# Peptides against a protein of PDB entry 2MBZ: the designs that were tried, part 37

Target 1, 143 residues: chain A of PDB entry 2MBZ
Amino acid sequence: GINLTPEEKFEVFGDFDPDQYEEEVRERWGNTDAYRQSKEKTASYTKEDWQRIQDEADELTRRFVALMDAGEPADSEGAMDAAEDHRQGIARNHYDCGYEMHTCLGEMYVSDERFTRNIDAAKPGLAAYMRDAILANAVRHTP

## One batch from the design tools (peptide; aimed at target 1 W29 C104 Y109)

Design b2_p27_1_s3 (made by RFdiffusion4, then SolubleMPNN; from b2_p27_1 with S1T A4S A12S F21V E24A)
Fold by OpenDDE base, seed 4:
Structure b2_p27_1_s3 (fold): chain B 143 residues (1-143), chain A 27 residues (1-27)
Amino acid sequence: as target 1 above (143 residues)
Amino acid sequence: TRRSAGALAFASAYVHAPVEVGRALLA
């Protein structure tokens, strides 16, 4: 799992316990390249690395929320750029994330109620907004 | 007092849907 002490885990993840999903993730996706890549990359991550990743995620969340509050459609340049940054962040920190993979993740955000609930905690409808932005970004980058 | 953290980053790191879903969406 994540190589952090219980105290460090609390500092970084707070109320969210990533270990609660470890078994399910391994059972469902343990045979995928993405899982293997993520395990390899994160094996060397320090507390500071994980904190940076969480900070990036929080910033992205705020960015999407701001777009929604401004009334920007999910297929706007701003929303698609945010989606692209999201994809690149996954690619940099976890595993190779092409546009097809990214759209799969976006669909999961709205099809798995656990993800929807967690994401929409920031703003109702955020998961759907992100999914739509992810799809729009994928389309514009797929000739 | 508890700290709130970005669950999205971790979720995206370890959980993903089958590629077929993406292909259908892009089709």
Scores: peptide ipSAE 0.111, ipTM 0.708, DockQ to the pose 0.518
OpenDDE base, seeds 1, 2, 3, 5: peptide ipSAE 0.102, 0.105, 0.105, 0.106; ipTM 0.700, 0.715, 0.703, 0.710; seeds 1, 5 fail the geometry check

Design b2_p27_1_s4 (made by RFdiffusion4, then SolubleMPNN; from b2_p27_1, 10 letters changed)
Fold by OpenDDE base, seed 2:
Structure b2_p27_1_s4 (fold): chain B 143 residues (1-143), chain A 27 residues (1-27)
Amino acid sequence: as target 1 above (143 residues)
Amino acid sequence: TKTSAGALAFASAFLHAPRELGRRLLA
């Protein structure tokens, strides 16, 4: 699991307990390369590393929300660039995340109510917007 | 205050949909 004390986990993740998904993740994806890569990369992460990851995620969320508020379509350059940054962030911090994998994640954001609820807490419809932006970004990068 | 974005990022690190779904979406 996450190499943080309970207090550190609270400081970084707040009410969200990442460990609550550990069993499900292992059961569903424990034999995948993505899972292995993530476990290997994150094994050495410090509290500061996790905090940085959270900060990056927060910044990206704000960026998407701003795009939505500005009325930018999900297939706009701005939205697709945000999606690209999202993909790259996952790739750097967790596992190789190609455009296909990214589209899968985007679809999960709207099909898994747990993700939808968590994402839309920032802004209603954000999950759908992100999914659409992710898909658009993938399409533009897929010859 | 903390947003759910960080939680989502972490969840995304471990959870994903079947790859075939992605292929179909891109097709």
Scores: peptide ipSAE 0.088, ipTM 0.727, DockQ to the pose 0.574
OpenDDE base, seeds 1, 3, 4, 5: peptide ipSAE 0.069, 0.078, 0.075, 0.087; ipTM 0.707, 0.718, 0.711, 0.714; seed 4 fails the geometry check

Design b2_p27_2 (made by RFdiffusion4)
Pose (drawn by RFdiffusion4):
Order: C-alpha cells, then sequence, then structure tokens
Structure b2_p27_2 (pose): chain A 143 residues (1-143), chain P 27 residues (1-27)
C-alpha cells in the first residue's frame, strides 16, 4: 500500500504511523467492498501521492474549522459543500467513496476515539461537524 | 507544534480514507 519509510511517513503523514495498524484496520470491520477497489488503487501509491493528500487534507481543516469559529451550522452551504469537497477528494484518491459510502465513514469514525483523537488533533468535534455536512450533502443529492 | 498536529490529522485522514473502510450501508 503505502510502502514508505518511517522518515517519509513523517514528512508525509507527520507523526502518524498508519502502517503499524495496516493489518489492524481490517480487524475493525475488514468486511467492506470499497477497500477492495482501494487496495488496487493504493497498490502503487507513492510518498508524493500520499503527501498530496495531506497538504490537501490540511486545507480542509482551516476552512472547516474556520466555519466552526464563525458559528455557522454544518448543514450550511459552505459546510455541506466542504463536505462534498471532502467526498470527491477521498473518493478520487482511492476508488470513489460514493455518497452513501462517504457517510458510513462519517459515523463509524465517531465510534473509535483513536481516529477522532488523530483527526481532532486539529480541533475537537470536527468529526461530528463533517459527518452532518456530509450527511446533509448526501441528502440534497439523494433522490 | 500546530503544524505537526495538522500533519498528523491530515495523515490520519489520508490513511483512514484508504484503508479504514466500513461495510456499506444504504441511505
Amino acid sequence: as target 1 above (143 residues)
Amino acid sequence: EAEEARRKAAGALAYTAAFALPPHRPL
């Protein structure tokens, strides 16, 4: 998958070692179909592809988090769009985490506080803010 | 410290989206 050195993972993922949990991840659910399509795509991903996502993800925080500061609701245009923006980003980066799928991530993320702590490292409650943004975004699209 | 935290959060997002995928649930 990532097949990176500890140094690269640092320069890329920062102080986050996902490889250690590589096989551990399937322990949680390990039952998804989209992971199958993703592994095929992440089979050759390099540090650049991985760093490209990080710099991209960092941009997600400022805007999302900045929306929180202004005190605007997550189902807001800017927030939901930010959610739609997240969808295409994580979808085109692995296979195509559809809307319904993108939502599975939103809540199954609140369950494991390991993710939240690592994800909230930017700010607490961001996971909840995004889920609703993604959930609402999926609704305005859902038939 | 803030930059390291951002990199860690962004890294977690990047990896989680690739490998931490739960089973699909229809809306």

Design b2_p27_2_s1 (made by RFdiffusion4, then SolubleMPNN; from b2_p27_2, 9 letters changed)
Fold by OpenDDE base, seed 4:
Structure b2_p27_2_s1 (fold): chain B 143 residues (1-143), chain A 27 residues (1-27)
Amino acid sequence: as target 1 above (143 residues)
Amino acid sequence: DEERRRRRAAGALAAASAFALPPYRPL
């Protein structure tokens, strides 16, 4: 998985351990292109790289929360732009992420209670808001 | 703590992206 010491991993990810899902991910997705691409890209990642990825996720979370607090609809330009940045970040850091893949990830945020609980820890309804923004962004790019 | 909750959410998002977990994506 992530080639960091337990201490480094804690410094980057805090109380959330992404490796808790490693076995499940391997069992379910180990034979997919996305999994292989991510493994290949992240194999060379340093602590600084992982910190950057975490920072990007933090920024995304803040951005969506701010949009919600401002009363912006999930299909607003601001929300869709945030979703687009998210998609591009996945593509840069992990694997090719088209709009279809992105919408599937968004659906997972609201369909898997583990993700819903964790995401909504930042703000109730955040997972659904992100899913809707992701979908709206996909729609506007696939006329 | 709001920061901890945000960090938890961000970690979950990062993990979801990195590993593309549950059966909701095309294979």
Scores: peptide ipSAE 0.365, ipTM 0.842, DockQ to the pose 0.499
OpenDDE base, seeds 1, 2, 3, 5: peptide ipSAE 0.342, 0.328, 0.331, 0.337; ipTM 0.835, 0.836, 0.832, 0.833; seed 3 fails the geometry check

Design b2_p27_2_s4 (made by RFdiffusion4, then SolubleMPNN; from b2_p27_2, 11 letters changed)
Fold by OpenDDE base, seed 4:
Structure b2_p27_2_s4 (fold): chain B 143 residues (1-143), chain A 27 residues (1-27)
Amino acid sequence: as target 1 above (143 residues)
Amino acid sequence: EEERRLKRAAGALAWASAYALPPLRPL
């Protein structure tokens, strides 16, 4: 799990406790390379690292919300670029994230109600918008 | 309250990347 004290976790993530899902994650994906890569990278992360990751996620969320508010389609250049930045961020912080993996993550945002509810707390339909942008970005990069 | 909702969403998004790995499927 995240190597932070409960207080530090609260400072970074607030009411959201990612470690409440640790057992489920281990049971479902503990034998995957992506899981291993993420565990290895994050094992050395400091509070500042996690704060940076949270800030990046916050910035991305705000960016997508702004695109939606501006009326930009999810398959617009702006939305697809945001999706690409998201993919690259995952690759830097956690594990190798190709377009297929990214698309799978996007689908999870709309298929797992836990993610949908939490993501859409920022703006209704955000999860679906992100999924669509991720898919569009994957398509434009697929021969 | 808006900031709280944004932070919540960002947290969930970060968690998805850090921990959750949905079943792989073809594009």
Scores: peptide ipSAE 0.379, ipTM 0.840, DockQ to the pose 0.626
OpenDDE base, seeds 1, 2, 3, 5: peptide ipSAE 0.344, 0.282, 0.310, 0.361; ipTM 0.830, 0.810, 0.819, 0.837

Design b2_p27_3 (made by RFdiffusion4)
Pose (drawn by RFdiffusion4):
Structure b2_p27_3 (pose): chain A 143 residues (1-143), chain P 27 residues (1-27)
Amino acid sequence: as target 1 above (143 residues)
Amino acid sequence: SARRAAAALAYAAMFGGDADFGKALLA
């Protein structure tokens, strides 16, 4: 998958070692189909592809988190769009985490506080803010 | 850090989720 050095993972993922949990991840649910399509796509991903996503993800925080500061609701245009923005980003980056699928991630993320702590490292409750943004975004699209 | 946050997020999305769970949430 990532097949990176500790140094690269640092320069890329920062102080986050996903490889250590590589096989550990399927321990949680290891039952998804989309992971199958993703592994095929992440099979050759390099540090650049991985770093490209990080710089991209960092940008997600400022705007999302900035929306929180202004005190605007997550189902807001700017917030939901930010959610739609997240969808295409994580989808085109692995296989195509559809809307319904993108939502699975939203709540399954609140369950394991390991993700939240690592994700909220930017700010607490961000996971909840995004889920609703993504959930509402999926609704305005859902038939 | 923000980088750690981004990393966890990006890496987690690799593994997808349960489609039936997603449909349930949208129902």

Design b2_p27_3_s1 (made by RFdiffusion4, then SolubleMPNN; from b2_p27_3, 10 letters changed)
Fold by OpenDDE base, seed 4:
Structure b2_p27_3_s1 (fold): chain B 143 residues (1-143), chain A 27 residues (1-27)
Amino acid sequence: as target 1 above (143 residues)
Amino acid sequence: SRRTAAAALAYLSRYGGDLALGRALLA
């Protein structure tokens, strides 16, 4: 799991314990390349690394929310650029994330209620907006 | 909280269950 002390975990993640999902993830997807890559990459992560990742995720969330508030379509340049940054962030921090993988993630955001609930905590409909932006970005990059 | 949501999103998405799940949903 996350190799942080309890204090560091609280500092970065607050009351949320991501390790609560470790068993489920391992059982369902432990044999995937993405899992292996993520485990290998994150094994060396410090508290500062995790904090950076959280900051990036939060910034992206704010960016998408701002786009929605501005009335920008999910297939706008701004939304697609945000989706691209999201994809690149996953690739940089966790595992190789091509456009197909990214599209699959987007579908998970709207199909797994746990993701939907967590994402939409920032703004109702955000998960669907992200999914649509991810799809649009994938389409423009895979003509 | 926003922090909790971000943490959950980052953690849940990093283990590759997304690909298997996504493909299953699309199949």
Scores: peptide ipSAE 0.092, ipTM 0.712, DockQ to the pose 0.499
OpenDDE base, seeds 1, 2, 3, 5: peptide ipSAE 0.077, 0.094, 0.071, 0.074; ipTM 0.709, 0.717, 0.702, 0.722; seeds 1, 2, 3 fail the geometry check

Design b2_p27_3_s2 (made by RFdiffusion4, then SolubleMPNN; from b2_p27_3, 14 letters changed)
Fold by OpenDDE base, seed 4:
Structure b2_p27_3_s2 (fold): chain B 143 residues (1-143), chain A 27 residues (1-27)
Amino acid sequence: as target 1 above (143 residues)
Amino acid sequence: SVRTSAAALSWLSRFGGPLELGRRLLA
């Protein structure tokens, strides 16, 4: 799991513990390349690294919410840029994330209720908005 | 909260890929 003390985990993640899902993920998908990449990459992460990752995720969430509040369509440059930053963040912090993977993630955000509930906690409809932005971003980068 | 959302996104980024790939491989 995440190599942080309980106190550090609370400081970074609050009441949400991402490690609660690790056993399930390992059991079902522990042999995937993405899982191995993520485990290997994050094994050396410090509290500061995790905090940075959370800050980036927080910023991204705020960006998408702001775009929605402003009435910007999900296929706007602003929304697509946010989606691209999301993709690059995953690639930088966790595992190789191409546009295909990203679009799959977007679909999962709206098809898996556990993901939808977690994302939409910030704003109702955010998961769908992100999915659409992710798809639009993938399309614009496909020759 | 915003922090909860950030943590959720971290979880999604960490496990979403493996979940999706695993689902595809096992389907």
Scores: peptide ipSAE 0.197, ipTM 0.753, DockQ to the pose 0.341
OpenDDE base, seeds 1, 2, 3, 5: peptide ipSAE 0.203, 0.173, 0.156, 0.193; ipTM 0.758, 0.740, 0.725, 0.750; seed 1 fails the geometry check

Design b2_p27_3_s3 (made by RFdiffusion4, then SolubleMPNN; from b2_p27_3, 9 letters changed)
Fold by OpenDDE base, seed 4:
Structure b2_p27_3_s3 (fold): chain B 143 residues (1-143), chain A 27 residues (1-27)
Amino acid sequence: as target 1 above (143 residues)
Amino acid sequence: SRRTAAAALAWASMFGGPLELGRALLA
């Protein structure tokens, strides 16, 4: 698991409690390859690593929000590039994330109300915007 | 807040894959 003190967890993640999802996934889907890869990679992560991951997520969030505020379509070059960076970040930090997996994640953002609510806390419709950008990016990279 | 949303996004990325794989296997 994440070997951070409660204070460190609050510093990095704020009021969001990731344990709810860790417990759920471990209990139900701990046998998946993605879970095993993530646990292997994150086993050596320090607080600074987790902070970096959080910073990357924050930067991505701000980037998508800025695109939305500018009126850029979710299938614009800017939005698709942001989606690609998101995919690459997942691959680097957690597990192999191809375009199919990425589209599944995007769909989860809008189909699982827990994630929709939390993501849209930054801006209403952000989850849907990201889903559309992820899909568009996947399409443009499909041979 | 944006920080909370960012944290949620980060953890969605971390755990969403296993969740989706699990759902796909049971579908």
Scores: peptide ipSAE 0.277, ipTM 0.776, DockQ to the pose 0.403
OpenDDE base, seeds 1, 2, 3, 5: peptide ipSAE 0.176, 0.168, 0.154, 0.186; ipTM 0.740, 0.737, 0.737, 0.749; seed 1 fails the geometry check

Design b2_p27_3_s4 (made by RFdiffusion4, then SolubleMPNN; from b2_p27_3, 9 letters changed)
Fold by OpenDDE base, seed 4:
Structure b2_p27_3_s4 (fold): chain B 143 residues (1-143), chain A 27 residues (1-27)
Amino acid sequence: as target 1 above (143 residues)
Amino acid sequence: SVRTSAAALAWASMFGGDLALGRALLA
């Protein structure tokens, strides 16, 4: 799990405790390279590291919301660039995240109501918008 | 909230995905 005190976890993640899903993650993905890489990378993360990750996610969320508010299509350059930054952030912080994996994550955003509900808390339809932007970004980078 | 969404994104990053599904969508 995340090597933070309960207080630190609350400061970083608030009421959302990602460790509550540790068993499900292990059951579903425990034998994957992604899981191994993530466990290895995050094992050394400090509170500051996790806070940085959350800040990056916040920034990305704000970017997508701003794009939606501006009426920019999910396949616009701005939306696709935001999706690319998201992919790269996952690659830096968690595990190798190619365009195929990223597309799968995008699909999970809209297919798993738990993700949809949490993501759409920022703006209704955000999960679907992100999924579409992720897909568009993947397509433009696929020969 | 935005912070809740950020936490959700971090949670999502802890999961993997079905690469077969991804390949099918990009094919």
Scores: peptide ipSAE 0.163, ipTM 0.753, DockQ to the pose 0.659
OpenDDE base, seeds 1, 2, 3, 5: peptide ipSAE 0.153, 0.131, 0.133, 0.116; ipTM 0.741, 0.740, 0.731, 0.730

Design b2_p27_4 (made by RFdiffusion4)
Pose (drawn by RFdiffusion4):
Structure b2_p27_4 (pose): chain A 143 residues (1-143), chain P 27 residues (1-27)
Amino acid sequence: as target 1 above (143 residues)
Amino acid sequence: PKLGLAGAMYLAVAAASNEMLEEVREE
């Protein structure tokens, strides 16, 4: 998958070691079909592809988090769009985490506080803010 | 400092659930 060195993972993922939990991840659910399509795509991903996503993800926080500061709701245009923006980002980066699928991630994320702590490292409650943004975004698209 | 979000996403995609997808489709 990532097949990176501790140094690269640092320069890329920062102080986050996902490889250690590589096989541990499927322990949680390990039953998804999209992971199958993703492994095929992440099979050769390099540090650049991985760093490209990080710099991209960092940008997601400032805007999302900035929306929180202004006190605007997550189902807001800017917030939901930010959610639609997240979808295409994580989808084109692995296989295509569809809307319905993108939502599965939103709540399954709140369950494991390991993700939240690592994700909220930017700010607490961001996970909830995004889920609703993604959930609402999926609704305005859902037939 | 990098937050490791890309790695988290990698793990997240690997942790996705078909059972949850079915529940979402039912809703």

Design b2_p27_4_s1 (made by RFdiffusion4, then SolubleMPNN; from b2_p27_4, 14 letters changed)
Fold by OpenDDE base, seed 5:
Structure b2_p27_4_s1 (fold): chain B 143 residues (1-143), chain A 27 residues (1-27)
Amino acid sequence: as target 1 above (143 residues)
Amino acid sequence: RRLGLGGLHHLMVGSLSNERLEAVRAR
């Protein structure tokens, strides 16, 4: 779990409660390398670390929204670069994230309504746009 | 405002769409 007080969790995550998903995540992915890597990495995270992760995620969200507002295709250089930064952020903060893993995550963003609702809160269609950018970025980096 | 995308990754992994990847490559 996340080693923060209830007050710290509120300050960092706001209305989002990451602990509500802990049991489901453990049941579905507890035996995967990604889960183990994430548990190992995040075990030492401070409040400041979690805050940084949230700030990075918010910045990336704003970046994708700006691309959509500008009419940039999801397979544009800008959108693919944003997807690449997203992939690298996951790799740094949570677990090894190759292009196949990233495409799996992108597909989850549109197939799991919990992800879709949370992502599209920033802008309708953002989850689909991110998924498409993730796919395009994977294609350009895959022989 | 905080969107919480970082926290959502606790829900982990989905499935790969090979057909969509091939479709993008075929453009």
Scores: peptide ipSAE 0.145, ipTM 0.704, DockQ to the pose 0.265
OpenDDE base, seeds 1, 2, 3, 4: peptide ipSAE 0.125, 0.113, 0.125, 0.128; ipTM 0.709, 0.711, 0.705, 0.715; seeds 2, 3, 4 fail the geometry check

Design b2_p27_4_s2 (made by RFdiffusion4, then SolubleMPNN; from b2_p27_4, 12 letters changed)
Fold by OpenDDE base, seed 5:
Structure b2_p27_4_s2 (fold): chain B 143 residues (1-143), chain A 27 residues (1-27)
Amino acid sequence: as target 1 above (143 residues)
Amino acid sequence: RKLGLAGVHHLLIGSLSNEKLEEVRKR
């Protein structure tokens, strides 16, 4: 799991404990490349690293919310660029994330209620908007 | 408030399911 003390976890994640999902993920996907890559990368992460990741996620969330509030369609350049940054952030911090993987993540955001609830806490419909932007970004990068 | 989604990345591994791949490929 995340190699932080309970106090550090609280400072970074607040009331959300990401390690609550460790057992489920290990049981379902422990033999996948993505899982192995994530475990390898995050094993060396400090509190500062996790805080940086949270800050990046916060910024991305704010960008998507702002796009929605402005009425920008999910296939706008702004929304697709935000989706691309999201994809690259996952690839940098967690595991290889091509466009197919990213579209699967987007679909999960609307298909797994745990993700939908967590994402839509920022703004109702955000998960669906992100999914659509992710798909549009994948399409524009597919030859 | 904190809006970061990094905490849920543990579950993001679930995107590797065949079910999710089929849903995307049928579009």
Scores: peptide ipSAE 0.119, ipTM 0.698, DockQ to the pose 0.446
OpenDDE base, seeds 1, 2, 3, 4: peptide ipSAE 0.117, 0.098, 0.106, 0.118; ipTM 0.694, 0.683, 0.689, 0.693

Design b2_p27_4_s3 (made by RFdiffusion4, then SolubleMPNN; from b2_p27_4, 11 letters changed)
Fold by OpenDDE base, seed 5:
Structure b2_p27_4_s3 (fold): chain B 143 residues (1-143), chain A 27 residues (1-27)
Amino acid sequence: as target 1 above (143 residues)
Amino acid sequence: RRLGLAGLHYLMVGSLSNERLEEVRAR
């Protein structure tokens, strides 16, 4: 799990304790490379590391919301660049994230309601917009 | 604060088959 005290977890993640899902994560993904890589990388993360990761996620959310509010298509250069930064952030912080993996994640954002609810809390339709931007970015890099 | 996107990635990863991926990309 996440190597933080309950107080530190609250400061970073709020009322949500990600470790409550540890058993589900292990059961569903325990045999994947992504799981192994994530466990290895995050084992050394400090509170400051986790806070930085959350801040990056918040910034990305605001960036996508701003694109939507501006009426930029999900396949615009701006949206695709945001998707690329998202992909690279996942690769840096958690696990190898090629364009195929990223597309799979994008599809999960709209097919798993836990992701959809979490993402769309910032703006209705954001999960779908991100999925489409992720797909467009993947297409332009793997024609 | 709510759990960020990165926190969700800690919980779940994508697992689409190649066929499903092609369907998504072709639409």
Scores: peptide ipSAE 0.169, ipTM 0.689, DockQ to the pose 0.353
OpenDDE base, seeds 1, 2, 3, 4: peptide ipSAE 0.159, 0.152, 0.151, 0.150; ipTM 0.680, 0.682, 0.669, 0.684; seeds 3, 4 fail the geometry check

Design b2_p27_4_s4 (made by RFdiffusion4, then SolubleMPNN; from b2_p27_4, 12 letters changed)
Fold by OpenDDE base, seed 1:
Structure b2_p27_4_s4 (fold): chain B 143 residues (1-143), chain A 27 residues (1-27)
Amino acid sequence: as target 1 above (143 residues)
Amino acid sequence: MKLGLAGVHHLLVGSLSNERLAEVRAR
């Protein structure tokens, strides 16, 4: 799991404990390249690294919320750019994330209620908005 | 307060599916 003390985990993640899902993740994806890449990358992460990742993710979330509040369509330039930054962030921090992978992740955001609840805690409908922006971004980058 | 997006991402490893992609594109 994440190589942090309980105190460090609380400081970085608060009430969310990603290690609660370790068994399920291993069972579902333990034999995939993405899983291996993620384990390899995150093995060296310090508390400061995880904090940076959380800060970046929070900023991106606020960006999507602001787009929704402004009434920008999910296929707007702004929303697609946010989706692209989201994809690149996953690629840097976790595992290689092409447009196909990203599209599948977006779909999981709305098909798995656990992720939907987590994401929509920031704003109702955010998961669906992100999914649609992710799809639009993938389409524009697949001529 | 933390919004938890990063935590969600690293739990979605290996979600690639051609069938699911086709479903999304056909939406």
Scores: peptide ipSAE 0.128, ipTM 0.688, DockQ to the pose 0.411
OpenDDE base, seeds 2, 3, 4, 5: peptide ipSAE 0.100, 0.102, 0.115, 0.113; ipTM 0.681, 0.679, 0.685, 0.688

Design b2_p27_5 (made by RFdiffusion4)
Pose (drawn by RFdiffusion4):
Structure b2_p27_5 (pose): chain A 143 residues (1-143), chain P 27 residues (1-27)
Amino acid sequence: as target 1 above (143 residues)
Amino acid sequence: AAEAAAAARKAAAALAWAAAHLGPAPP
């Protein structure tokens, strides 16, 4: 998958060691189909592909988190769009985490506080803010 | 500033890597 050095993972993922939990992840659910399509795609991903996503993800926080500061709702145009923006980002980066699938991630994320702590490192409650943004975004698209 | 940047990179890493290796579980 990532097949990176501790140094690269640092320069790329920062102080986050996902490889340690590589096989641990399937322990949670390990039952998804999309993971299958993703492994095929992440089979050769390099530090650049991985860093490209991080710099991209960092941009997601400022805007999302900035929306929170202004006190605007998550189902807002800017917030939901930010959610649609997240979808295409994480989809084209692995296989295509569809809308319905993108939502599975939204709430399954609140369950494990390990993700939240690592994700909220930017700000508390961001996970909830994004889920609703993604959920609402999926609704305006859902037939 | 360096600590904030490291924290932001860590947050982004957790999010991005989780999407790659967790995958969604549709009902």

Design b2_p27_5_s2 (made by RFdiffusion4, then SolubleMPNN; from b2_p27_5, 15 letters changed)
Fold by OpenDDE base, seed 2:
Structure b2_p27_5_s2 (fold): chain B 143 residues (1-143), chain A 27 residues (1-27)
Amino acid sequence: as target 1 above (143 residues)
Amino acid sequence: EEEERRRLRRSAAALATSAMLLGPRLP
């Protein structure tokens, strides 16, 4: 799990504790390369590393919200670029994330109510917007 | 502002940390 004290976890993640899903994640993903890569990479992460990851995610969220507020479609260059940055961020911090994997993540954001609720806390419909942007970005990179 | 920060944290956790932990069904 995340090697932080409960207080540090609260400082970084607030009321959300990713470790609450440890058993479910192990059952669903424990034998995958992505899981192994993530465990290996994050094993050495400090509080500062996790904070950086959160800051990057916050910035991405703000970008998507701003795009939505501006009325930019999810298949706009701006939205697709944000989706690409999201994919690359996952690749840097967690595991190799190709476009197919990324589209699967996008689908999870709208099909798993836990993700949808958490994402849409920033703005209603954000999960769907992200899913659509992720898909559009994958399409433009897979001619 | 505090509420917004909390919302962003929950969203960020869903995007980044949850991408690590709660992966999608692999095709």
Scores: peptide ipSAE 0.105, ipTM 0.732, DockQ to the pose 0.597
OpenDDE base, seeds 1, 3, 4, 5: peptide ipSAE 0.097, 0.088, 0.103, 0.097; ipTM 0.733, 0.727, 0.737, 0.739; seed 5 fails the geometry check

